# Peptides against a protein of PDB entry 7AL2, part 29

Target 1, 85 residues: chain A of PDB entry 7AL2
Amino acid sequence: YEIMLIRPKTIDDINYVVDQVLEESNPVILDLSFLEKESPANFKLAGEKIKQMRSNYGAEALLLSRCNDKNLIIIAPKGVSLVRK

## One batch from the design tools (peptide; aimed at target 1 E36 N71)

Design b2_p25_4_s4 (made by RFdiffusion4, then SolubleMPNN; from b2_p25_4, 11 letters changed)
Fold by OpenDDE base, seed 3:
Parts: C-alpha cells; structure tokens; sequence
Structure b2_p25_4_s4 (fold): chain B 85 residues (1-85), chain A 25 residues (1-25)
C-alpha cells in the first residue's frame, strides 16, 4: 500500500483523505495544523470524518504529534492495523 | 491476510478516544 501525507486546506482535501482510506485502502498521515488555525469549521469537519471512518468502516486513528506547527494524525483503513511497540 | 504499521512508543502518541473531544468541539 501507499502512505499519503497531506495537510488539508479545503473540503476537497478532506474528501481526498476519505477516498484514500475508504476507496484506496491507503493509510494517511494527516496534518490538521492549517485547518486548526485557518478554518475551525473545516477542522471540526475533518474530526467528524475521522470519527465516522472509525465508527462505520473500522478505520483506526492515532495522534502522532501535536505542537505549534503540526497536528499529525495517522488514519489506517480496515485491514491495516496500527501497532505500538 | 493482515498488514501492520508499527509505531515506536512515544509520549506524543495518543489514541483517538483520548483526543476526540478536542477535534469535535
């Protein structure tokens, strides 16, 4: 599989993430730092999409790092597990 | 048929359930 890294700025970018996880079965490393600062509404929308993918499609999500310039979450589709070691 | 991504343990790692409220507020 491919692992995509994206820092979404628009709703189209958020939908691209959903397509990668649900249609392409690719894990995504998502940097929400732009939306967090520039669009509270789309930031919340991204969170809602993550919740929906977890609740309805068996995706996993985990925070990798949150700091002043990054807000990194990895989202894995069903069939790719996230394992701590 | 199972594939895995292994994450080295780090204090910055948090499960979605721990942080969900911040992203949904």
Amino acid sequence: as target 1 above (85 residues)
Amino acid sequence: SMRSIYLEEDPSLKDWEEIEDYYLS
Scores: peptide ipSAE 0.762, ipTM 0.934, DockQ to the pose 0.924
OpenDDE base, seeds 1, 2, 4, 5: peptide ipSAE 0.650, 0.663, 0.761, 0.761; ipTM 0.913, 0.915, 0.934, 0.934

Design b2_p25_5 (made by RFdiffusion4)
Pose (drawn by RFdiffusion4):
Structure b2_p25_5 (pose): chain A 85 residues (1-85), chain P 25 residues (1-25)
Amino acid sequence: as target 1 above (85 residues)
Amino acid sequence: SELEELEKEKVLEDVEEILDLLLSL
């Protein structure tokens, strides 16, 4: 499989992440810092999509890093386990 | 903000609580 890296800026990028996790079953490492400071509406929308994917489709999501200009999240689809060691 | 503080406290943790706070705003 592939791990996709993205910093979403538009609704199309959010839909891109939904499709990678749900259609391609690829994990996505995404930086939500652009949406957070540029479009609070789309940041809330991105989070809603992440809640739906975990609730209904068995995706795992993990916060990897949070600092000025970075909010790094990993979304693993059902079938890729995030194993803490 | 409250969400930013929660996010900074929860690094390397599940995002459920962060999402619930985000979606309550």

Design b2_p25_5_s1 (made by RFdiffusion4, then SolubleMPNN; from b2_p25_5, 7 letters changed)
Fold by OpenDDE base, seed 2:
Structure b2_p25_5_s1 (fold): chain B 85 residues (1-85), chain A 25 residues (1-25)
Amino acid sequence: as target 1 above (85 residues)
Amino acid sequence: SELEKLKKENVGKDLDEILDLLLSL
């Protein structure tokens, strides 16, 4: 698999993340800071999509970093485990 | 805010509570 890195700005970007996790089985490292600042509606949508992937498709999601200009999250598809040492 | 506090305190943890709060906004 590949690890995708993206800072989504549009609904198309959000759906790209969903496709990478569910269709390609690739982990995705997301920076949600753009959506959080520029589009509260799409920020909420992104969160809803992440929740759906966790609830319905066995994805895992962890917060990696939070500061003023970053909101980093990793989403792992079913079959790729996120392990904290 | 509660959301910012939750994000700060949960680095490296499951996003369950953060997502629930986000969806309530």
Scores: peptide ipSAE 0.136, ipTM 0.723, DockQ to the pose 0.921
OpenDDE base, seeds 1, 3, 4, 5: peptide ipSAE 0.115, 0.126, 0.046, 0.124; ipTM 0.709, 0.720, 0.530, 0.713; seed 3 fails the geometry check

Design b2_p25_5_s3 (made by RFdiffusion4, then SolubleMPNN; from b2_p25_5, 8 letters changed)
Fold by OpenDDE base, seed 5:
Structure b2_p25_5_s3 (fold): chain B 85 residues (1-85), chain A 25 residues (1-25)
Amino acid sequence: as target 1 above (85 residues)
Amino acid sequence: SELEEFKKKHVGEDIDEYLDLLLSL
């Protein structure tokens, strides 16, 4: 599989993330910092989509960054396991 | 912010609580 990297700025970008996880079965590392700063509505929408993927499709999601300037999350599709050492 | 404080504390953990917090705001 491929690991996708994206900093979403639009609804189209959010839907691209959904397509990558659910249709392509690719993990996505996404930076939500743009949406968090520039569009509270689309930031909330992104969160809703992540929750739906976890609840309905078995995706996993973890926080990756403690940085104030980035909001990094990994979303893994069902079948790709995220493991802590 | 509350979201930034959560982000700093919970790296590597399941984001269920983070999503609940986000969706409640």
Scores: peptide ipSAE 0.304, ipTM 0.783, DockQ to the pose 0.881
OpenDDE base, seeds 1, 2, 3, 4: peptide ipSAE 0.287, 0.286, 0.291, 0.288; ipTM 0.777, 0.780, 0.781, 0.779

Design b2_p25_5_s4 (made by RFdiffusion4, then SolubleMPNN; from b2_p25_5, 8 letters changed)
Fold by OpenDDE base, seed 1:
Structure b2_p25_5_s4 (fold): chain B 85 residues (1-85), chain A 25 residues (1-25)
Amino acid sequence: as target 1 above (85 residues)
Amino acid sequence: SELEKFKKEHVGEDLDEYLDLLLSL
């Protein structure tokens, strides 16, 4: 697999993330800071889709960033485990 | 903000609570 990095700005970008996780089985490191700042509606949509991937498809998602101007999340598809040691 | 507080406190944790908070906004 590949690890994808994206800072989504549009609904198309959000759907790209979904495709990468569910169809391509690639982990995605996601920066939601643009949506958080610029589009509350799409920010919420992104969250809904992440929740759906976790709930319905066994994806894992962890918060990576502590910064106030970044919102970094890693989403891993089922079969790629996120482990903290 | 509430989201910023969560980000600082819950790095590396599963996003269940974060997503619930996000969806409540």
Scores: peptide ipSAE 0.227, ipTM 0.763, DockQ to the pose 0.853
OpenDDE base, seeds 2, 3, 4, 5: peptide ipSAE 0.223, 0.223, 0.218, 0.210; ipTM 0.763, 0.764, 0.758, 0.753

Design b2_p25_6 (made by RFdiffusion4)
Pose (drawn by RFdiffusion4):
Structure b2_p25_6 (pose): chain A 85 residues (1-85), chain P 25 residues (1-25)
Amino acid sequence: as target 1 above (85 residues)
Amino acid sequence: SLEENNELTKSFADVSDELREEMED
């Protein structure tokens, strides 16, 4: 499989992440810092999509890093386990 | 605000104890 890296800026990028996790079953490492400071509406939308993917489709989501200009999240689809060691 | 955004992030991602402390500080 592939791990996709993205910093979403538009709704199309949010739909891109939904499709990678749900259709391609690829984990996505995404930086939500652009949406957070540029479009609070799309940041809330991105978060709602992530809650739906975990609730209905068994995706795991993990915060990896949070600092000025960075909010790094990993989303793993059902079938890729995030194992804390 | 930053606090509101941190609380929203926590609502959909799992946060480790170290990162939770850093966000609260």

Design b2_p25_6_s1 (made by RFdiffusion4, then SolubleMPNN; from b2_p25_6, 12 letters changed)
Fold by OpenDDE base, seed 1:
Structure b2_p25_6_s1 (fold): chain B 85 residues (1-85), chain A 25 residues (1-25)
Amino acid sequence: as target 1 above (85 residues)
Amino acid sequence: SEKENDKLLEEVAEVSEELREKMEK
């Protein structure tokens, strides 16, 4: 698999993330800082989709870093384990 | 821990709601 890195700016980008995790089974490192600043609606949408992937598809999400201009989350598809040590 | 991670993710969601509510005012 591949690890995707993306800072989504549009709904299309959000849907791309969903496709990568659920259809392609690729982990995605997300920076949600753009949406958080520029589009509260799309930021909420991204969060909802992350929750859905976790609840319904066995995806795992881990918050990596959050500060003023970064909101980094890694999302792993089912079968790829995220381990914090 | 998983519990801590869930809490952090929920916090992100809460921020989303707060930002949405601010835009609606």
Scores: peptide ipSAE 0.034, ipTM 0.575, DockQ to the pose 0.068
OpenDDE base, seeds 2, 3, 4, 5: peptide ipSAE 0.029, 0.030, 0.030, 0.031; ipTM 0.568, 0.570, 0.564, 0.575

Design b2_p25_6_s2 (made by RFdiffusion4, then SolubleMPNN; from b2_p25_6, 9 letters changed)
Fold by OpenDDE base, seed 3:
Structure b2_p25_6_s2 (fold): chain B 85 residues (1-85), chain A 25 residues (1-25)
Amino acid sequence: as target 1 above (85 residues)
Amino acid sequence: SEKENNELLEEVADVSDELKKEMEE
């Protein structure tokens, strides 16, 4: 598999993340900082999609960094294990 | 409205906060 890196700016970008996780089975490192600052509606949508993938499709998620200019989350599809040591 | 925007921001902030809590456990 490939690990995708993206800082989404549009709904199309959010749907791209969903497609990568659910259809392509690729982990995604996601920076939500743009949406958090520029689009409350799309920020909410991104959060809902993450929750749905975790609850309904066996995805795992891990917060990597949250600070002034970053909100980094890794989302792994079912079958790819995130191991914390 | 500002209130509605704040509610939307809190929705996704909750995801980050939840994940932060899980990492602390």
Scores: peptide ipSAE 0.100, ipTM 0.650, DockQ to the pose 0.174
OpenDDE base, seeds 1, 2, 4, 5: peptide ipSAE 0.094, 0.089, 0.086, 0.091; ipTM 0.643, 0.624, 0.645, 0.649

Design b2_p25_6_s3 (made by RFdiffusion4, then SolubleMPNN; from b2_p25_6, 9 letters changed)
Fold by OpenDDE base, seed 2:
Structure b2_p25_6_s3 (fold): chain B 85 residues (1-85), chain A 25 residues (1-25)
Amino acid sequence: as target 1 above (85 residues)
Amino acid sequence: SEKENNELLLEFAEVSEELKEEMEK
C-alpha cells in the first residue's frame, strides 16, 4: 500500500481521503490546519468522516501532532495496524 | 476556539496521554 499525505482544503479533498482509506486501503496522514482555520464547518465534516470510518469500517485514527498551526492525524484502514513502541 | 477544536479532536481520533497533557497547557 501507499501512505498518502494531504492537507485538505475542500470537500473534494475530504472525499479523496475517504476514497484512499476505504477504496484503496491506503493510510492517510492529514493536516487539518487549513480547515480548522478557514472553514469550521468543513473541519467538523472531516472529523465526522473520520468517525464514520472508525465506526463503520474498522479504520483507526490517531492524533500525531497538535501545536501552533499544526493538526496532524493518521487514519489507517482496517488492514493496517497503528502501533506505538 | 482552539479549546473547542481540541475537544473535537478528542472525538475524532485517539490521543496519547502525553499529547493530551500538552493540549491542556
Scores: peptide ipSAE 0.714, ipTM 0.935, DockQ to the pose 0.938
OpenDDE base, seeds 1, 3, 4, 5: peptide ipSAE 0.714, 0.710, 0.712, 0.712; ipTM 0.935, 0.934, 0.934, 0.934

Design b2_p25_6_s4 (made by RFdiffusion4, then SolubleMPNN; from b2_p25_6, 12 letters changed)
Fold by OpenDDE base, seed 1:
Structure b2_p25_6_s4 (fold): chain B 85 residues (1-85), chain A 25 residues (1-25)
Amino acid sequence: as target 1 above (85 residues)
Amino acid sequence: SEEESNKLLESVAEVSEELRKKMKE
């Protein structure tokens, strides 16, 4: 698989993330900081999509970093294990 | 942490059935 890195800015970017996780089975490292600052509606949409992938498709989500200009989350498709040590 | 991740995601939005339907299309 590939690991995708994206800082989504549009609805198209959000749908791209969904496609990567569910259709391509690729983990995605997301920076939600742009949406958080610029579009409350699309930030909410992104969160809803992530929660749905977790709840309905066995995806995992893990917070990597949260600071003023970064909101980093990894989303892993079912079958890719995220492990803390 | 997992708790922080869950809190972040929950704070963004509740799951929408409308969006769930779109994901299945």
Scores: peptide ipSAE 0.039, ipTM 0.594, DockQ to the pose 0.044
OpenDDE base, seeds 2, 3, 4, 5: peptide ipSAE 0.028, 0.028, 0.029, 0.028; ipTM 0.543, 0.568, 0.546, 0.546; seed 5 fails the geometry check

Design b2_p25_7 (made by RFdiffusion4)
Pose (drawn by RFdiffusion4):
Structure b2_p25_7 (pose): chain A 85 residues (1-85), chain P 25 residues (1-25)
Amino acid sequence: as target 1 above (85 residues)
Amino acid sequence: HDFFQPLTDETIDEMITEAEEKAEE
């Protein structure tokens, strides 16, 4: 499989992440810092999509890093386990 | 700041609230 890296800026980028996790079953490492400071509406929308993917489709989400200009999240689809060691 | 923190619905909602508060400021 592939791990996709993205910093979403638009609704199309949000739909891109939904499709990678749900259709391609690829994990996505995404930086939500652009949406957070540029479009609070789309940041809330991106979060809602992550809540739906976990609730209905068995995706795991993990916060990896949070600092000025970075909010790094990993989303793993059902079938890729995030194993804490 | 680095984390290995699973995201719950409550965590996600908290992060959204923080972002809205920052936008209001």

Design b2_p25_7_s1 (made by RFdiffusion4, then SolubleMPNN; from b2_p25_7, 7 letters changed)
Fold by OpenDDE base, seed 5:
Structure b2_p25_7_s1 (fold): chain B 85 residues (1-85), chain A 25 residues (1-25)
Amino acid sequence: as target 1 above (85 residues)
Amino acid sequence: MDFFLPLTDEDIDEMVEEAEKKAKE
């Protein structure tokens, strides 16, 4: 698999993330800070998609870093384990 | 929110709520 890195800016980007996790089984490291600041509506949509992936497909989402200009999250598909040491 | 912990639905909703609050400012 590949680890995808993206700072989503559009709905297309959000759907790309969903496709990567669910169809390609690729982990995605997201920076949601753009949506959080520039499009609360799309930020909400992204959140809904993450909840759906967690609830319906066994994806896991972890917060990597959050500050004023960063909102880094990793989403892993069911087959990829995120391990804390 | 704690880093490296799984994001719950509540965590995500909290993030969304905060973003919406900031947008209203």
Scores: peptide ipSAE 0.715, ipTM 0.920, DockQ to the pose 0.697
OpenDDE base, seeds 1, 2, 3, 4: peptide ipSAE 0.713, 0.713, 0.713, 0.713; ipTM 0.919, 0.919, 0.919, 0.919

Design b2_p25_7_s2 (made by RFdiffusion4, then SolubleMPNN; from b2_p25_7, 11 letters changed)
Fold by OpenDDE base, seed 1:
Structure b2_p25_7_s2 (fold): chain B 85 residues (1-85), chain A 25 residues (1-25)
Amino acid sequence: as target 1 above (85 residues)
Amino acid sequence: MEYFKELTDEDLDEMYKEAEEKAKK
């Protein structure tokens, strides 16, 4: 698998994340800070997609870092384990 | 901050609420 890196800015970007996790089975490290600040509506949409991936497809989502201008999250498909040392 | 926190539905909802409030200011 590949690890995808993205800072979503559009709905297309959000759908790309979903496609990578569910169809390609690739983990995605994403920064939601742009949506959080510039489009609360699309930020909410991104959150709903993450909920759906977790609930319906066994994806795992972990917060990596959150501060003033950063909201880093990793989303892994069920076939990829996120392990804390 | 909690390191490598598992994000729940509640966490995501709270994040949205915070973003919405900031947008109103």
Scores: peptide ipSAE 0.689, ipTM 0.907, DockQ to the pose 0.745
OpenDDE base, seeds 2, 3, 4, 5: peptide ipSAE 0.688, 0.688, 0.688, 0.688; ipTM 0.907, 0.907, 0.907, 0.907

Design b2_p25_7_s4 (made by RFdiffusion4, then SolubleMPNN; from b2_p25_7, 7 letters changed)
Fold by OpenDDE base, seed 5:
Structure b2_p25_7_s4 (fold): chain B 85 residues (1-85), chain A 25 residues (1-25)
Amino acid sequence: as target 1 above (85 residues)
Amino acid sequence: MDFFEDLTDEKIDEMIKEAEEKAKK
């Protein structure tokens, strides 16, 4: 698999993330800071999609870093384990 | 934040709420 990196800016980007996780089974490292600041509505949508992927498809998500201008998250599809050491 | 944390539904909702609050100001 590939690890995708994206800073979503649009709904299309959000759907791209969903496709990568669910259809391609690729982990995605996200920076949600753009949506968080520029579109709270789309940020909410992204959050809801993450919740849905976790609840319905066995995806895992970790918060990697959250600070002033960063909201870094990794989402892993079922079968890819995120392990903290 | 000193270490990675699970992104729970609760945490996601917290972040959403914060984003909405910041947008109002």
Scores: peptide ipSAE 0.734, ipTM 0.930, DockQ to the pose 0.778
OpenDDE base, seeds 1, 2, 3, 4: peptide ipSAE 0.733, 0.733, 0.733, 0.733; ipTM 0.930, 0.930, 0.930, 0.930

Design b2_p25_8 (made by RFdiffusion4)
Pose (drawn by RFdiffusion4):
Structure b2_p25_8 (pose): chain A 85 residues (1-85), chain P 25 residues (1-25)
Amino acid sequence: as target 1 above (85 residues)
Amino acid sequence: SLEEEKEEERLEEADELTEEIADSL
């Protein structure tokens, strides 16, 4: 499989992440810092999509890093386990 | 001062939503 890296800027990038996790079953490492400071509406929308994916489709999501200009989240689809060691 | 207050409120809301959507490392 592939792990996709993205910093979403538009709704199309949000739909891209939904499709990678749900259709391609690929984990996505995404930086939500652009949406957070540029479009609070799309940041909330991106979070809702991640809540739906975990609730209905068994995706795991993990905060990897949070600092000025970075909010790094990993989304693993059902079938890729995030194992803490 | 108003811009700083709005920036702090935005960061608090973003942190709260981030904690709802992803588990901590």

Design b2_p25_8_s1 (made by RFdiffusion4, then SolubleMPNN; from b2_p25_8, 14 letters changed)
Fold by OpenDDE base, seed 4:
Structure b2_p25_8_s1 (fold): chain B 85 residues (1-85), chain A 25 residues (1-25)
Amino acid sequence: as target 1 above (85 residues)
Amino acid sequence: DEARREEEERKREAEKLLDEIADRS
């Protein structure tokens, strides 16, 4: 599989993340900082989709970094284990 | 300052959402 890296800016980007995780089974490193700052509605949408993937499809998410300029989360499809050491 | 307060409230809400997203439970 591939590991995708994206900073979503649009709904299309959000749907791309969903497609990568659910259809392609690729982990995605996701920077939500743009949506958080520029589009509260799409930020909420992204969050809802992440929660849906976790709840319904066995995806796993971890927070990688949180600061003023970055909001990094890794979302992994079922079958890819995320381990914090 | 109303603008500052609104920004801080938005940041707090975002923080809570992110915590919820990242929480394994």
Scores: peptide ipSAE 0.302, ipTM 0.758, DockQ to the pose 0.593
OpenDDE base, seeds 1, 2, 3, 5: peptide ipSAE 0.302, 0.293, 0.298, 0.298; ipTM 0.759, 0.753, 0.760, 0.754

Design b2_p25_8_s2 (made by RFdiffusion4, then SolubleMPNN; from b2_p25_8, 12 letters changed)
Fold by OpenDDE base, seed 4:
Structure b2_p25_8_s2 (fold): chain B 85 residues (1-85), chain A 25 residues (1-25)
Amino acid sequence: as target 1 above (85 residues)
Amino acid sequence: EEEEKEEKEREKEAEELLNEIADRS
């Protein structure tokens, strides 16, 4: 599999993340900082999609970094284990 | 005042959303 890296800016980007995780089974590292600052509606949408993937499809999400200019999260599809040591 | 309230609510919502997303439990 591949590990995707994206800083989503649009709904298309959000749907791309969903497609990567659910259809392609690729982990995604995403920075939500743009949406948080520039599009509250799409930020909420992204969050809802992430929660849906976790709740309904066994995806796992982990916060990597939270600061003023970064909201880095990794989302792994079911079968890919995220381990914090 | 309304603008300030909206901003604070957004910040709070964002923080709660991020925490919820990252929650492994």
Scores: peptide ipSAE 0.233, ipTM 0.707, DockQ to the pose 0.483
OpenDDE base, seeds 1, 2, 3, 5: peptide ipSAE 0.221, 0.220, 0.226, 0.219; ipTM 0.699, 0.698, 0.702, 0.695

Design b2_p25_8_s3 (made by RFdiffusion4, then SolubleMPNN; from b2_p25_8, 12 letters changed)
Fold by OpenDDE base, seed 1:
Structure b2_p25_8_s3 (fold): chain B 85 residues (1-85), chain A 25 residues (1-25)
Amino acid sequence: as target 1 above (85 residues)
Amino acid sequence: MEKEEEEKKRKEEADKLLDEIADRS
């Protein structure tokens, strides 16, 4: 698999993340900082999509970094395990 | 200041959502 990195800015970007996780089975490192600051509606939408992937498809999501200018999450498809050592 | 208060509120709301959608490392 590939590991995708994206800082979503649009709904199309959000849907790209969903496609990568569910259709391509690729983990995605996702920076939500743009949506958080520029589009509260799309930020909430992204959150709902992540909830759905976790609830319905067995995806995992882990917060990597949270500070004033970062909102970094990794989303892994069901077949990829996130392990902390 | 107003901008600082708005930013604080934005971050608090975002933190609440993050707690719902992602585990902490």
Scores: peptide ipSAE 0.631, ipTM 0.886, DockQ to the pose 0.871
OpenDDE base, seeds 2, 3, 4, 5: peptide ipSAE 0.445, 0.481, 0.473, 0.528; ipTM 0.817, 0.831, 0.828, 0.851

Design b2_p25_8_s4 (made by RFdiffusion4, then SolubleMPNN; from b2_p25_8, 13 letters changed)
Fold by OpenDDE base, seed 4:
Structure b2_p25_8_s4 (fold): chain B 85 residues (1-85), chain A 25 residues (1-25)
Amino acid sequence: as target 1 above (85 residues)
Amino acid sequence: EEKEKEEKEREEEAEKLLDEIADRS
């Protein structure tokens, strides 16, 4: 599999993330900082999609970094284990 | 003052959302 890195800016980007995780079974590293600052509506949408993937499809999400200009989250599809040591 | 309050509320809401997203439980 591949590991995708994206800083989503549009709804299309959000849907791309969903497709990567659910259809392609690729982990995605997300930077949500753009949506948080520029589009509260799409930020909320992204969050809802992530929660859906976790709740309904066994995806796992982990916060990597939270600071002023970065909101980094990794989302792994079912079968890919995220381990913090 | 109103803009400041609105901005602060948005930041707090965003932070809570991120925490919820990453919660393993």
Scores: peptide ipSAE 0.236, ipTM 0.709, DockQ to the pose 0.588
OpenDDE base, seeds 1, 2, 3, 5: peptide ipSAE 0.230, 0.231, 0.234, 0.225; ipTM 0.708, 0.707, 0.710, 0.704

## One batch from the design tools (peptide; aimed at target 1 E36)

Design b2_p26_1 (made by RFdiffusion4)
Pose (drawn by RFdiffusion4):
Structure b2_p26_1 (pose): chain A 85 residues (1-85), chain P 26 residues (1-26)
Amino acid sequence: as target 1 above (85 residues)
Amino acid sequence: SLEGLENEEVSEYIIEKGEELLEEQE
């Protein structure tokens, strides 16, 4: 499989992440810092999509890093386990 | 620290932070 890296800036990028996790079953490492400071509406929307994917489709989501200009999240689809060691 | 959050904590944190930022804009 592939791990996709993205910093979403538009709704199309949000839909891109939904499709990678749900259709391609690829994990996505995404930086939500652009949406957080540029579009609070799309940042809330991106979070809602992550909640739905976990709740209904068995995706795992993990915060990897949070600092000025970075909010790094990994989303793993059902079938890729995030194993804490 | 906020790092290491998982699953529900990550999604609710993003949603609540977004709501807070929308309120500040209003």

Design b2_p26_1_s1 (made by RFdiffusion4, then SolubleMPNN; from b2_p26_1, 12 letters changed)
Fold by OpenDDE base, seed 2:
Structure b2_p26_1_s1 (fold): chain B 85 residues (1-85), chain A 26 residues (1-26)
Amino acid sequence: as target 1 above (85 residues)
Amino acid sequence: SLVGLVGDEVADYLIEEGEKKLKELE
């Protein structure tokens, strides 16, 4: 599989993330800092999509970094383990 | 530290923060 890196700016970008995780089975490193600042509505939507992917498809999520200019999360499809040591 | 949150805790954190910001814009 591939590991994707994206900083979403639009709903289309959010849906691209969903497709990568669910259809392509690729983990995605997601930077939500743009949406957090420019579109709180789409920022919230991204969180809801992550919750849906977990509930319906067994995806996993891990918060990697949180600061003023970065909000990095890795989302992984079922079968790829995310482990905090 | 929030770093290292896993699973639903991550999603809930994002949703709560987003909702907070939306409320501030009202």
Scores: peptide ipSAE 0.739, ipTM 0.931, DockQ to the pose 0.936
OpenDDE base, seeds 1, 3, 4, 5: peptide ipSAE 0.737, 0.736, 0.737, 0.737; ipTM 0.930, 0.930, 0.930, 0.930

Design b2_p26_1_s2 (made by RFdiffusion4, then SolubleMPNN; from b2_p26_1, 10 letters changed)
Fold by OpenDDE base, seed 5:
Structure b2_p26_1_s2 (fold): chain B 85 residues (1-85), chain A 26 residues (1-26)
Amino acid sequence: as target 1 above (85 residues)
Amino acid sequence: SLVGMVGDEVSDYLIEKGEELLKKLE
């Protein structure tokens, strides 16, 4: 599989993330800092999509980094284990 | 620390943060 890196700016980008995780079975490293600043509605939507992917498809999420200029989360499809040691 | 959170804690954080941000815009 591939690991995708994206800083989503639009709903299309959010849907792209969903497609990568569910259809392509690729983990995605997300930087949600743009949405957090420019579109809280789409920021919330991204969170809801992550919740749905976890609930319905067994995806997993891990918060990688949170600071003033970035909010990094990795989303992995079922079968790719995310482990914090 | 929020860094290293996994699972529902991550999605819930994002949703709750989003809700907080939306309220600030009201």
Scores: peptide ipSAE 0.712, ipTM 0.920, DockQ to the pose 0.929
OpenDDE base, seeds 1, 2, 3, 4: peptide ipSAE 0.711, 0.710, 0.709, 0.711; ipTM 0.920, 0.920, 0.919, 0.920

Design b2_p26_1_s3 (made by RFdiffusion4, then SolubleMPNN; from b2_p26_1, 11 letters changed)
Fold by OpenDDE base, seed 5:
Structure b2_p26_1_s3 (fold): chain B 85 residues (1-85), chain A 26 residues (1-26)
Amino acid sequence: as target 1 above (85 residues)
Amino acid sequence: SLVGLVGDEVADYLIERGEKLLEEKK
């Protein structure tokens, strides 16, 4: 599989992430900083999509970095373990 | 620190943060 890195800016980008995780079974590293600043609605939507992927498909999520300028999350399909040590 | 949140806590954080931001815009 591939690991994707994306800083989504649009709903299409969010859906791309969903497709990568669910259809392609690729983990995705997300930088949500753009949406956080420019579209809180789509930022919230991204969170809702992550919750849905977890609930319905067993995806996992891990917050990698959160500061004033970054909001990095990895979302992984079922079968790819995200482990915090 | 929120770094290291796993699972539903991540999604919930994002949703709650988004809601806060939306309220701030109103």
Scores: peptide ipSAE 0.746, ipTM 0.931, DockQ to the pose 0.938
OpenDDE base, seeds 1, 2, 3, 4: peptide ipSAE 0.743, 0.745, 0.744, 0.745; ipTM 0.931, 0.931, 0.931, 0.931

